# Peptides against a protein of PDB entry 6J54: the designs that were tried, part 248

Target 1, 223 residues: chain A of PDB entry 6J54
Amino acid sequence: NENLFASFIAPTMMGLPIVTLIIMFPSLLFPTPKRLINNRTISIQQWLIQLTSKQMMAIHNQKGQTWSLMLMSLIMFIGSTNILGLLPHSFTPTTQLSMNLGMAIPLWSATVFTGFRYKTKTSLAHFLPQGTPALLIPMLVIIETISLFIQPVALAVRLTANITAGHLLIHLIGGATLALLNINTMTAFITFTILILLTILEFAVALIQAYVFTLLVSLYLHD
Target 2, 42 residues: chain B of PDB entry 6J54
Amino acid sequence: QFQFTGIKKYFNSYTLTGRMNCVLATYGGIALLVLYFKLRSK

## One batch from the design tools (peptide; made by RFdiffusion4, then SolubleMPNN)

Design b2_p30_7_s2 (from b2_p30_7, 22 letters changed)
Fold by OpenDDE base, seed 2:
Structure b2_p30_7_s2 (fold): chain B 223 residues (1-223), chain C 42 residues (1-42), chain A 30 residues (1-30)
Amino acid sequence: as target 1 above (223 residues)
Amino acid sequence: as target 2 above (42 residues)
Amino acid sequence: MEELEKRLALEQELIQATFETLALLLQKLL
């Protein structure tokens, strides 16, 4: 069981944590375009960035579109780190709750503060859903206030839990598959098939969680 | 647009201003209650 | 926003259901 969680321990080299280098590594995979016609890989990357940018910014007005750079950098960062984390013998920084909270809290605070600064009336009105019966207003305002403060926690926990659970499941099924190879080849083949399907699912989850995280931040900005 | 008269004009759950005022009133009420109990405990 | 949250919740439920199904299959095989 100690081996199960060993994959989530921050790696060290020469007594120094190399987590910083791992976190910075995804940025090297996205070089800036230097030519009018770039290599196929860079062109596909730029195309994907443009598509995702259009989709995410479609919900925002001109003022909200000023956040495009930050939101796109966020989705690219989380997405790339999650995908790279699925590689064998890799460390996924997004499995660390501290990292996700470190991203969620400032972004949430910025969106909430921006909302209160530029749209004070709308932001205050958001604490009371439209059409609420008069008797429920005080209680509902309190609940909505608590809900607001839970948002950054829920955002971080969602990302952490989904990625961590996926990694744990891959390790468990992988270990079971290896154990079953010595017992029954047929059952091992079935578990291996499940492992492949799970790995494919985790690739999808990695991208979805990056998108959901960024999207929810953008929605909080939209208010 | 909903036509509200009297206090309902300023405190309602349908208009933006009404919702805002309800929220402010709720926070104000809570603050006053906390203040009351704090002063009572002295 | 509510519709988007519902979609996200549905996606999460689908992912969770898939994991549960895989876990059940694993339990049957072991």
Scores: peptide ipSAE 0.021, ipTM 0.658, DockQ to the pose 0.016
Fold by OpenDDE base, seed 5:
Structure b2_p30_7_s2 (fold): chain B 223 residues (1-223), chain C 42 residues (1-42), chain A 30 residues (1-30)
Amino acid sequence: as target 1 above (223 residues)
Amino acid sequence: as target 2 above (42 residues)
Amino acid sequence: MEELEKRLALEQELIQATFETLALLLQKLL
């Protein structure tokens, strides 16, 4: 059991945390375009960034579009780190709840504060849904206030839990396949097939979670 | 168009201003209650 | 095209800055 969770321990080299290097590494995969006609890989990356930016900013007005750069940087960061984390013997920084809270809380607070600064009336009215009976108003306002404070926690935990669960499952099935190779080759082949399908699924989950995280941040900004 | 009269004009769940006032009233009430209990404990 | 490239370059710089910021935050939290 200790060996299972060892993959989630922050790696150190010579007593120094190398997590900083791991976090910075994805930035090297997205080089700045230097030519009018870029390489195929860079062109595809830029195309994907443009598509995602259009989809995410479609819900925002002109003032909200100022956040496009930050939101796109966020999705690229989380997506790249999650994908790289699926490599064998790799560390995923997004499995650390502290990191995700470190991202979620400032972004959430920024969206809430910007809402209060520029749309004070709408932001305050958001604590009470329309059409509520008068008797339920005080209770509902309290619940909605609590809900607001849970948002950054839910945002961080969702990302952390999904990525962590995926890693655990890959390790468990991988360990089972290795153990079954010496017992029954047929069952080992079945479990290996499941492992492959699971890894493909986790690649999709990694991208989806990055998108959902950023989308929810953008949604809070829109509200 | 809902025409609210009296107190319902300022405290309603249908208008933006009414919702805002309800929220402010709720927070104000809670703050006063907390203040009351804090002062009572001294 | 040039304006789009400048915007994309700025986005990539911002991505790098976010990576650095997150790295610093992680170092402080761990």
Scores: peptide ipSAE 0.016, ipTM 0.584, DockQ to the pose 0.028
Fold by OpenDDE base, seed 1:
Structure b2_p30_7_s2 (fold): chain B 223 residues (1-223), chain C 42 residues (1-42), chain A 30 residues (1-30)
Amino acid sequence: as target 1 above (223 residues)
Amino acid sequence: as target 2 above (42 residues)
Amino acid sequence: MEELEKRLALEQELIQATFETLALLLQKLL
């Protein structure tokens, strides 16, 4: 049981938490371009960033597009951390709810405050859906207010749950595969195949969750 | 375009301003209720 | 109602886009 959750324990070296270093490590994978024509790796990275930026910011007006740098950095950060977290014996910071809340709450608050600052009327109107019967207005406003405050929690929990569940499943199936190798090689091979497919799935999930997280933040900004 | 008259002009669930006013009225009402109970408790 | 419908539509589109992306990735990898 201790081995099951060992991958989710914050790593420490010499009594010092190295989580900060792990969180910062993905930034090293994205060097700043120095030339007009960079090497193939940097060119592909820049191309991907440009494509994702165009897609995500297409729904925003000029004022919303000021958030492009932040949103792109967020996608790249979460995506890279999630992908790196799938490496064997690696620690995924995004499995920590505290980290995801630490990202979700400020971003959510920034979007909400930005909405209230620049689109006060529209933002206030969002607490009441259009066409609501008069008798239900007070109750619905309260529910919508509660819903608003649940958004950052849902955002953080979604990311945490998806990544954590994936890692846990990979660990369990991996352990089962190893155990089955000594019992039945044929069954172990089947389980191993499932493990490979699951790993591929988790790579996709890692990227998708990064995108969804950022997209929802962007959507809250757009609203 | 909905044409509302009277109180419905300012408090409706269809127009942006009406929705805003309804929200503000709701929060104001809640605040007043909380204030009332707080003052009553003293 | 329209706002709720828009939210539901956006959520459904997001879910569908996620599944489509996943399906495409799986098709390319398998």
Scores: peptide ipSAE 0.021, ipTM 0.669, DockQ to the pose 0.021
Fold by OpenDDE base, seed 4:
Structure b2_p30_7_s2 (fold): chain B 223 residues (1-223), chain C 42 residues (1-42), chain A 30 residues (1-30)
Amino acid sequence: as target 1 above (223 residues)
Amino acid sequence: as target 2 above (42 residues)
Amino acid sequence: MEELEKRLALEQELIQATFETLALLLQKLL
């Protein structure tokens, strides 16, 4: 069990946690554009940001579009950390539930409080769906209130569980492949092929989970 | 548009204002119940 | 022959354990 979860232990160097450096590292991959015509890498990054920004902000009014910078920075941060976490011997901060809760709770709180501040009537009315029979109103309001408080937890756990499960699966299949190399090279080749396919899937999952996380935050802002 | 009369005009599950009032009434009722049980337990 | 049989038995056991673990993890991933 210790070997399976060893990759999820927060790395330390000389007794000092280097997690802060790992969390800040993705920011170095996204330099600010300085020229009118940037290099290929920056152009692709800006194109991707523009594409995702257009898709995510399409459901928001002009006031909601003020959150575009925050949401785009969030998706780029989570996406980059997830992708970098798939590198061999890399630590993924998003596998830590504390990290994801640290992002989810403030963002969820900000969206909920923003809703109560600017759309008080709509936000309060959201606790009761339309067409509810009068006798079910108190029960349904309680259920909807509980559902609201589960949202930040579900947001954090979804990201943590998907990334952690993928990392565990890669580790287990990788370990099995290494063990089978000493027994039968043919079966080891099959498991290695599965490992490659799984790694490709995890790259997709890493980006999808970043997108879903930011999309749900955006949807909570819209409500 | 649903036409409600009387108390249903202010407390309904179809209008925005009605839904808001129902939610506020529910929270108010729960708060009063909690207060009642706390005062009774003392 | 005996060593080959032991290797095949270990291979089958490892394959079975791997597939069982994979199935459980796939259920959690979906």
Scores: peptide ipSAE 0.016, ipTM 0.571, DockQ to the pose 0.012

Design b2_p30_7_s3 (from b2_p30_7, 22 letters changed)
Fold by OpenDDE base, seed 2:
Structure b2_p30_7_s3 (fold): chain B 223 residues (1-223), chain C 42 residues (1-42), chain A 30 residues (1-30)
Amino acid sequence: as target 1 above (223 residues)
Amino acid sequence: as target 2 above (42 residues)
Amino acid sequence: LEKLLEEVKKQLELIEALFKTLAELLQKLL
């Protein structure tokens, strides 16, 4: 079982944390446009960024659009790291709970504080759902307060669990395929097909999780 | 948009102000309870 | 809040559909 989780250990090269380079690597894949008409690859990337930006900002008013840069950078970072993590024998930093907490907690706190600063009345009112019976008000306020503090944890765990589970499954099926190659080639082919299908699914999950993470941050901002 | 009178005007779950006041009252009540138990323990 | 919940619901449905598809494929392979 140690071999299963060995792929999630932070790689080091001669005692130097190469994880830092791995985290920074996705930024090289998104160069800034320098021309009016860029290469097809850059143009497609810009188009995708614009589409995602429009979708994310559709939830927010003009005041919420101020967070567009932060949210777009977040989704691009998480999305790119997740996709790169699906490469063979690659390390995904987003599988590390510490990294996700490091992103979730500051962003969550920023959204909560922003809400309290600009919409104090509305933010305080969110601790009590509308139409709550009077007898349940104190308990419900307590529950909602606890729910608020669970949000950053849930945000980090959701992303980590989904990506980690995907990688673990790919590793397990891949290992099973290799083991079956020497036993039964037919069953090995079946397991290999499953691995391909799983990989395709993980591509979708990687993008969805990045989007969900960013969307939830934006949702907390909107309150 | 409901018209409330008396205490219900300030403490209701339907208006924004009422909800806010209920939350503040709840926190205040909890704080007072904690304070009471701290003072009692002394 | 309702709009946000609806958006989250849409995302969850998408994830669920993906997992169901994966499960079906896995069941066919096993």
Scores: peptide ipSAE 0.113, ipTM 0.671, DockQ to the pose 0.017; fails the geometry check
Fold by OpenDDE base, seed 5:
Structure b2_p30_7_s3 (fold): chain B 223 residues (1-223), chain C 42 residues (1-42), chain A 30 residues (1-30)
Amino acid sequence: as target 1 above (223 residues)
Amino acid sequence: as target 2 above (42 residues)
Amino acid sequence: LEKLLEEVKKQLELIEALFKTLAELLQKLL
């Protein structure tokens, strides 16, 4: 049981954490364009970023579009780290709950405070749904207030749980495949096929979770 | 679309201002309750 | 959009539950 979670331990080099370097590594995969006409790989990356930015900012007014840079950087960071984490023997920083909380809480607080600063009336009104019976108003306001504070937790846990569960499943099936190699070759082959299919699925999940995380942050900003 | 009179004008769940006032009233009530219990314990 | 978001959340929770159950089953087999 302990060996299953060993892959989730933060890697260290002689006591020094390598996690900082791992977090910074994805930034090297997205170089800034230097030419008007870039290489094909860079052009594709910029095109994807542009498409995602248009989708994310379509719901925001012009004032909300100032957050586009932050949201795009966030989705690129989470998406790249999640995909890189699916490489063999790789460590995914986003599997750490502390990492995701460290991102979610400040961003959530920033969105909430921005809402209170520029749209105070609307933000306060969100604590009470429209059309609520008068008798349920006090209770519902309390529930909505609690719900607000649960948002950053849910945001962080969702990302962490999805990525961690995927990694755990890959490791378990991978371990089962290795164990069955000497027992039943045919069964091992089937298990290996499932592992490949699961790995492909986890690539999709990694991108989806990055998008959902960023989308939720954007939605909290939009209110 | 909705015309409210009396206290419902300021405290309603349909208008934006009414919803805001309800939230503020709820928070104010909770704050007063907490203050009451805190002062009572002293 | 909020309704859509809630539906997405429910789907993600279902996926997480499925992964958890599968992980538990695999852990028992190993």
Scores: peptide ipSAE 0.146, ipTM 0.692, DockQ to the pose 0.017
Fold by OpenDDE base, seed 4:
Structure b2_p30_7_s3 (fold): chain B 223 residues (1-223), chain C 42 residues (1-42), chain A 30 residues (1-30)
Amino acid sequence: as target 1 above (223 residues)
Amino acid sequence: as target 2 above (42 residues)
Amino acid sequence: LEKLLEEVKKQLELIEALFKTLAELLQKLL
């Protein structure tokens, strides 16, 4: 069990945490555009940001569109860290539940507090669904309150579990492939093929989880 | 449109204001219950 | 649009459940 989770240990150099540098590294991949016509890579990045911003912010009003910069930065951060984590012998910070909670809790609290500030009546009304019988009102309000508090936990755990599970599978099948190279080369080739297919799937999962995380944050803002 | 009269006008599951009042009443009731049990324990 | 988002969320939860079951099956196989 220790060998399986050894890749998820926070890397340190001489007792100093280099995790901060790893977290900041994806920011170097997204330079600010300076020219009117940017490089091909920057142009593709800006195009993707515009597409995702249009899709995510289409459900929001003018006041909700103020959050577009923060939500786009969030999806770029999570997406880039997840993709970089799929590189061999790379540490993915998003596999750490503490980091995901550190992102989820402030964003969730901000969305809930902004909802209470600007749409107080609607936000309070969301604790009671429409058409509830009078006898079920107290119980349903309690359940809805509990559901609200589960939202940041579910947001963090979903991202952490999906990325961590993918990394675990890659490490397990990769380790099995290396072990089978000395036993049966044909079986090792089959497991290696599965590993390649799994890595492609994990690339898709990495992007989807980043998108879903930001989408749910935006959805909570809309509510 | 739902026509509610009396107490149902203020505590309604269909209207936005009614739902808000129901939520506030439930939280107030829970707070009073917690306060009652806290005072009883002392 | 909200209904569509809820459906997408439901599909994503299904995918997550499938990945979890797949992970469990692979853990049993290995």
Scores: peptide ipSAE 0.090, ipTM 0.679, DockQ to the pose 0.017
Fold by OpenDDE base, seed 3:
Formats: sequence, C-alpha cells, structure tokens
Structure b2_p30_7_s3 (fold): chain B 223 residues (1-223), chain C 42 residues (1-42), chain A 30 residues (1-30)
Amino acid sequence: as target 1 above (223 residues)
Amino acid sequence: as target 2 above (42 residues)
Amino acid sequence: LEKLLEEVKKQLELIEALFKTLAELLQKLL
C-alpha cells in the first residue's frame, strides 16, 4: 500500500516545498548559550558536544582540528534530524538519498582535496597498500581508486538505508498492531511491546548513524 | 629501516615515496593506453 | 556511478514491493 511509504514523500503545501523549513527546524533546538551556567538541557547538549568533539578530534593533529566545527555541526544536524524523524507523522529528510548525497559528496571531496593539498605524498600513497607484491600493483591501484570514488556513495547510502529501514519497520509493526487490535487483543499487546522496543532501538540507531557518518568523514580527512 | 637500491629505491611498495611513484606510474601507464586507443581510432 | 545508483534504486524498489506484498498479506489475514 502506498500509505506505508507516504511518510517518505517530500511534503509540500500548495505546491510550495516545506522541506527547507523542516531542515532548518532542528537548529532551533540548540540555542546558543548566553550564560556561564545554563539550563540543564543546554548544559547537557554542550557537554555531549564537547565529549564527542574530543573523541573525534583525538585522531587529528592541529590542522585536522580545524574541521572540528564542521564535523560537530554535521553530527548535530544528522542526529537531530534523525531523532525528530522518529516522531509520529514526521518526515525525515535524511531518508532522502539526494540529501545525503548532497552532504556526503561535498564533504568527501573537501576531505580528499585537503589531503591532496597538505599531504600529497601520503594521499597518493594510499592508493597502494604497504607491502603489496609488485605484480599486483597496477590492479590494486585501480581497485583502490574505484574504492575512493565509492566512498561518498557508500556514506550516503548507509545513512539512508539504516534510517529508512528503521522507519519502514516501525510503520509495518505499527500497522500490524492496529490490525490486531480488532482480532486478538493479547497478540496486539505483544506486537505493541515489540514496537516500543523497536522505537527505542531506532533512537539508538539514529544517534549511531549520525556518529558513524561524521566519524567516517573524519577518517577520510585523516586518511 | 628499508634499504633499497636501484629502481627499487624509487618504485617500491614499502616506502611512502615508492608507493607514490608506483601510483603515478600506474596512472601514467593507463593514460598512455587510453591515448593510444584514441589515436588509433582516428 | 550512475549504474550503481540505478542498481540501488532497483534494490529499493524491490524492498518496497516486498513490503507492499507483506502489507497486503497482513491485510488479508487480519
């Protein structure tokens, strides 16, 4: 039924796209601190940002740490959009492959170009793993080159597939629960319990996928 | 730690410079092959 | 890259078809 996938259609009002507003909405949930000691919610947010920033930037030198702001903004954006997408009747922009490609390709290209600019020798050397037998060098270089170009696609598809699969599963189990309400109340209760456990899992998946996406971008920067 | 002499000094899979040169040589070879086939067709 | 994207789209369409079939079966059973 088309109703199962209706939540993945880009919402429009009178033909005008409201997707832009949906994308911008998560930014309102993270206000800029104005005091030394803020509210508990803002303090927790800042604490989480600092912890994740320290963990992600630990693999980078001083030059790589300049990307901290961009990477943290990326994880906050993806994480917030994914969490908001789990709300009832919500549209998750990260389920759109076009959006994720639009994020992955520029960031990937920036990391690759940054690598070529500041670490040209190391970046070129990454096309050939250390200790490769001489006879396999040309073939392996080609494979590694292809692998490099697959990275942005894999990055986008991974995020899209994980979030989309979770949303579809929630909708399917939810639909099954509603259908079982009029047939067997006990079975419906069991299915509802599974739905609750699944939603908790999807909250975790939403955060993990945001972290993995940002981490992989960071790893590509480090090379 | 690696002591290479001759061609292995510049083209090896162990040193950073050697790996870079191998990659460049591979790309150069592919470019020459593509150029050869393009010129052969015309 | 375009071929890969097309293959991904085909896989997604297959997944959608499977879920639609499952939904139809559930609707018939329930």
Scores: peptide ipSAE 0.093, ipTM 0.667, DockQ to the pose 0.019

Design b2_p30_7_s4 (from b2_p30_7, 22 letters changed)
Fold by OpenDDE base, seed 5:
Structure b2_p30_7_s4 (fold): chain B 223 residues (1-223), chain C 42 residues (1-42), chain A 30 residues (1-30)
Amino acid sequence: as target 1 above (223 residues)
Amino acid sequence: as target 2 above (42 residues)
Amino acid sequence: LQKLLEEVLQQLLLIEATFETLAEILAKLL
């Protein structure tokens, strides 16, 4: 098991963490537009950002739209890092649970605190669903309170587990293909084809997980 | 429209204010229980 | 929207579980 997780060890150079540089690298792929008509790549990026922004902010009121910039930056960061992580022999920072918790906990706390600040009555009432029989009220409030505290954990673990599972599968099938090259070339070709299909699937999963992460943060803001 | 009277007016699961009061009451009850056990252990 | 989100999450969890099972099978073969 240690050999399988060796690919998930944080890369270091001369004892200095390169992870910080890897995290900052995706920001270079999304330069800020300076011209009225930008390059084709920048125009496509802006178009995608606008589409995702419209979809996410359609649920929010005018006050909720203030968080649009932060949510869009988050989805761009997670999406870009996840896609870059699918490169061969690359390290994906989002596979680290510590990093995802570091993002999830502050965002979750911010959404909860903003709810208590501006909509105190609604936020407190959210701990009890409507129409609950009187006898079950205390138990249900406790369960809902526990559910609230599980939200940041579930948010971080979901992203980490999905990306990590994909990476593990790619490495395992890749290792199997290399091992079968000297044993049976036909089976190696089949496994290689599966690997290609899997990598395409992981590209889709990477984008979906980034979207789901930001969507859940947005949903918690609504309460 | 539910018309609640008496204690049900303040503690109900249908109105927003009633739900809020129920939540506060449950938290208050739990806090009192924790305090009771803490004082009992001394 | 919450129901739709729950359905999507359930599907993602199923996909994750399938990947984990496949990884375990492959780990036994290697």
Scores: peptide ipSAE 0.206, ipTM 0.711, DockQ to the pose 0.017
Fold by OpenDDE base, seed 3:
Structure b2_p30_7_s4 (fold): chain B 223 residues (1-223), chain C 42 residues (1-42), chain A 30 residues (1-30)
Amino acid sequence: as target 1 above (223 residues)
Amino acid sequence: as target 2 above (42 residues)
Amino acid sequence: LQKLLEEVLQQLLLIEATFETLAEILAKLL
């Protein structure tokens, strides 16, 4: 059981944490464009960023569109780290709840505070859904306030749980395939095929979770 | 669409201002209850 | 939305339970 979760331990070299370097590494994969017509890889990246930015900012007015850079940087960071985490024997920092909380709490607080600053009436009104019976107002307001404070926790846990579960599944099936190689080669081949399909699925999940994380942050900003 | 009169004009769950006032009233009530229990313990 | 979240959470818990059972089976095979 310890071997199963050993891949999720923060890597250290001679007692010094390498996690900082691992977190910074994805930034090297996205170089700034220097030419009018860039390489195919860079052009595809920019195209994807533009498409995602248009979709995410379509909900927001001009004031909310100022957050586009922050949200796009967030999705690129989470997405790139999640994809890199699917490499063999790699460590994904996003599997650590502490990291995701460290991202979720400040961003959530910023969105909530900006909401209170520019849309005070609407933000306060969100604690009470429209059309609620008068007798249920106090209880519903309390529940909605609790729901607000659960948002950053749910945001972090969702990302962490989905990525961690995917990694665990890959490791478990991978271990099963290795164990079955010496027992039954045919069953090992079947499990290996499942592992390949699962890895493809986890690539998709990695991108989707990054998108959902940023989308929810964006929705909280919009209220 | 909704014509509220009296207290319902200021405290309603249908208008934005009414919802805001209801939220403020609930927080004020909770604060008063907490204050009451704090003063009672002394 | 809350119902959907609860359903998703239940599915995740089921997946986790299945993974634990698979891990136990694998541990016995090794």
Scores: peptide ipSAE 0.071, ipTM 0.678, DockQ to the pose 0.016
Fold by OpenDDE base, seed 4:
Formats: C-alpha cells, structure tokens, sequence
Structure b2_p30_7_s4 (fold): chain B 223 residues (1-223), chain C 42 residues (1-42), chain A 30 residues (1-30)
C-alpha cells in the first residue's frame, strides 16, 4: 500500500518544498495577449475562456457576472493542473485534499457571505424549501444548514477523489504492464492498451472535474 | 398567490418572507434550547 | 441545469467507484 501512494507524496528537494513551483507552473502556459491578433495558442485559449464564461455566466445576473474572472481563473488553474498531472511521473497538486480545501472553503465562504450581504432574505429562505409542511420546518431547516456546511467538503473531496482515483489506476495498470513484460508479452500489450485508453479517459475526467468544480461554485453563488 | 391570515401570514413555507421568518424562528428556538440546557447543567 | 449537473455528478461518482473497484482488483493481482 505504501508503494501505491508514494507518487502522491509532495515532492521536495533538499528539504525544500517544490510544490509551490509546481503549482505556479501552469500559469506560465497562459500568457497574456499583447496583440490584436495573437498567436494560435493564445487565440484558442481565449476562445475557450470565452466559451466557458458564456456557459457559466448564462445563469447569473449582471451582478453575478462580476465573478466571471475568478471562476474562469479557477477553471483554468484546476484544468491545467489536472492535465499536467497526467504526464508520466508528474505530481498533481489537485490530488492533495489540502489544496482543494484551500480553494473550496474560501470560495464557498465568499459565495455564502455575498449571498447574505446582498440577498439576505433569499439566502435565509433557502434554508427552508418551499412548500414544506409546518411540522417539519424545524427539522428541515437544521438539515439544510448541515447540508450547506457539507458543500465545501463535498466540493473538495469530489475533485480530489476523482483525480486521485484516476492517477492511482494509471499507476496500478502501469505497474502491471511492467510486471507482465517479462511474464507474457501479449498480456502486457493488452494491459498497455487499456492503460492508453484509461489515460485518455482521465484527460476527459480532468477537464470535467475542473468544469464541475467551477460550475458548482457558480451555482452556490447564484443560489 | 397565497393568502394567509394570522400567524400563517408571518410564518409560512410558501412566501419568501414567511420562509425567512420560519428560519429565524427556528434558529432562535435552537439558541434558546441550547441556552436552556446550558443553564440547566450549571 | 441543476438536474443535469446532478446527473453528471452521479455518473462521475459511478466512474470513481468503478475505478476504486478496479484498483482493488489490480492490487490483489499484483
């Protein structure tokens, strides 16, 4: 079991954490546009950001669209880190629950507090679903309050669990392929093919999880 | 759409104001209960 | 949209569960 999780240990050099540099590395892949007509890569990036922004902010009013920059930066960060994490022998920062909690809790708290600040009545009313029988009101309010506090935890755990599970499976199948190379080359080839298909799936999962994470944050903001 | 009279006007699960008041009342009730048990334990 | 999101989340959770089961099976085989 220790060997399986060894790849998830935070990398350090000479006792200094390199995790900070790894987290900052994806930002270098997204340079700021400096020309009216940018490079193809930058143009594609801007196009993707515009598409995602249109999809995310379609639900929100004009006041909610102020969060567009934050949400877009979040999805780009999580998405890029997840994709880079699928490189061979790479470390994915988003596999660390501490990091995802560090992102989820502040964003969740910001959404909840902004809701209470500007839409106090509606925010308080969300603790009681519409049409609830009078006798069940106290219990349901308690359940809804608990549910609210579970939201950031669920948000963080969902992202970490999905990415970690994918990485773990890639490592396991990769290890199996290496072990089978000397035993049976044909079976090793089959397992290697499965590994390739799995890696493609994990690329999709990485993007989907980034999207879902930002979408849920946006949804909590809208309430 | 919903017309309520009396206490139901202020505490209902259908109107926004009613829902808000219900939530506030529930929190107030819980706070009072916690306070009661805290004072009872002393 | 919320319903769609819930469906997507449910599918992702299912995929995660399958990955865990596969990981357990592979761990037993190795």
Amino acid sequence: as target 1 above (223 residues)
Amino acid sequence: as target 2 above (42 residues)
Amino acid sequence: LQKLLEEVLQQLLLIEATFETLAEILAKLL
Scores: peptide ipSAE 0.157, ipTM 0.707, DockQ to the pose 0.017
Fold by OpenDDE base, seed 2:
Structure b2_p30_7_s4 (fold): chain B 223 residues (1-223), chain C 42 residues (1-42), chain A 30 residues (1-30)
Amino acid sequence: as target 1 above (223 residues)
Amino acid sequence: as target 2 above (42 residues)
Amino acid sequence: LQKLLEEVLQQLLLIEATFETLAEILAKLL
């Protein structure tokens, strides 16, 4: 069973954490434009960033749009790391719960504190949903406060669990295909087909998880 | 628009101010209860 | 938007649950 999770162990070389280099590697894939008309690859990247930024910031007012740079950098980082992690024999830093918590907790706290600072009345009112019966108010306020503190945990766990589960499944099916190659070639071919379909699905999941993570952070800022 | 009179004007689940006051009252009540038990334990 | 987000999240959780169940089944088979 330990061999199943061996791919999730942080890689080290001579005691030095290579994880830092792996985390910084996606940044090299997104160079800053220096020309008015850039290379096709850079132009496509900029176009995608503009589209995603437009969709994400459409929910926010001008004050909320100030967070656009940070949120877009976050989605690009998580998305790129997740996609690169789907490469064979690759390590995804986002599978580490510590990393996701390290991103989620500060961002969540920043959004909550900014909400309390600039929209104190609305933020306090958020602990009590509209139309609540008077007798249920105290209990509901307590539940809502607990829900608020669960948000960063749920945010980190969701991202980690989805990516980790996907990677684990790819490894398991991959191992099964290799094992079945010596037993039955026909069944191995079927399992290999499932593996291909699963990898395609995981590409989509990787992007969606990055988007959801950023969107929820943005949503907590708005509410 | 909701027309509330008396205490319901300040403590309601429909208006923004009413919701805020309810939340503050709840936190205040919990804080007082905790304080009471702390003082009782001494 | 919130409803849409909740629906998407529910779908993702279902996908995650299915992946976990499949992983458990595969782990038993291997």
Scores: peptide ipSAE 0.176, ipTM 0.713, DockQ to the pose 0.017

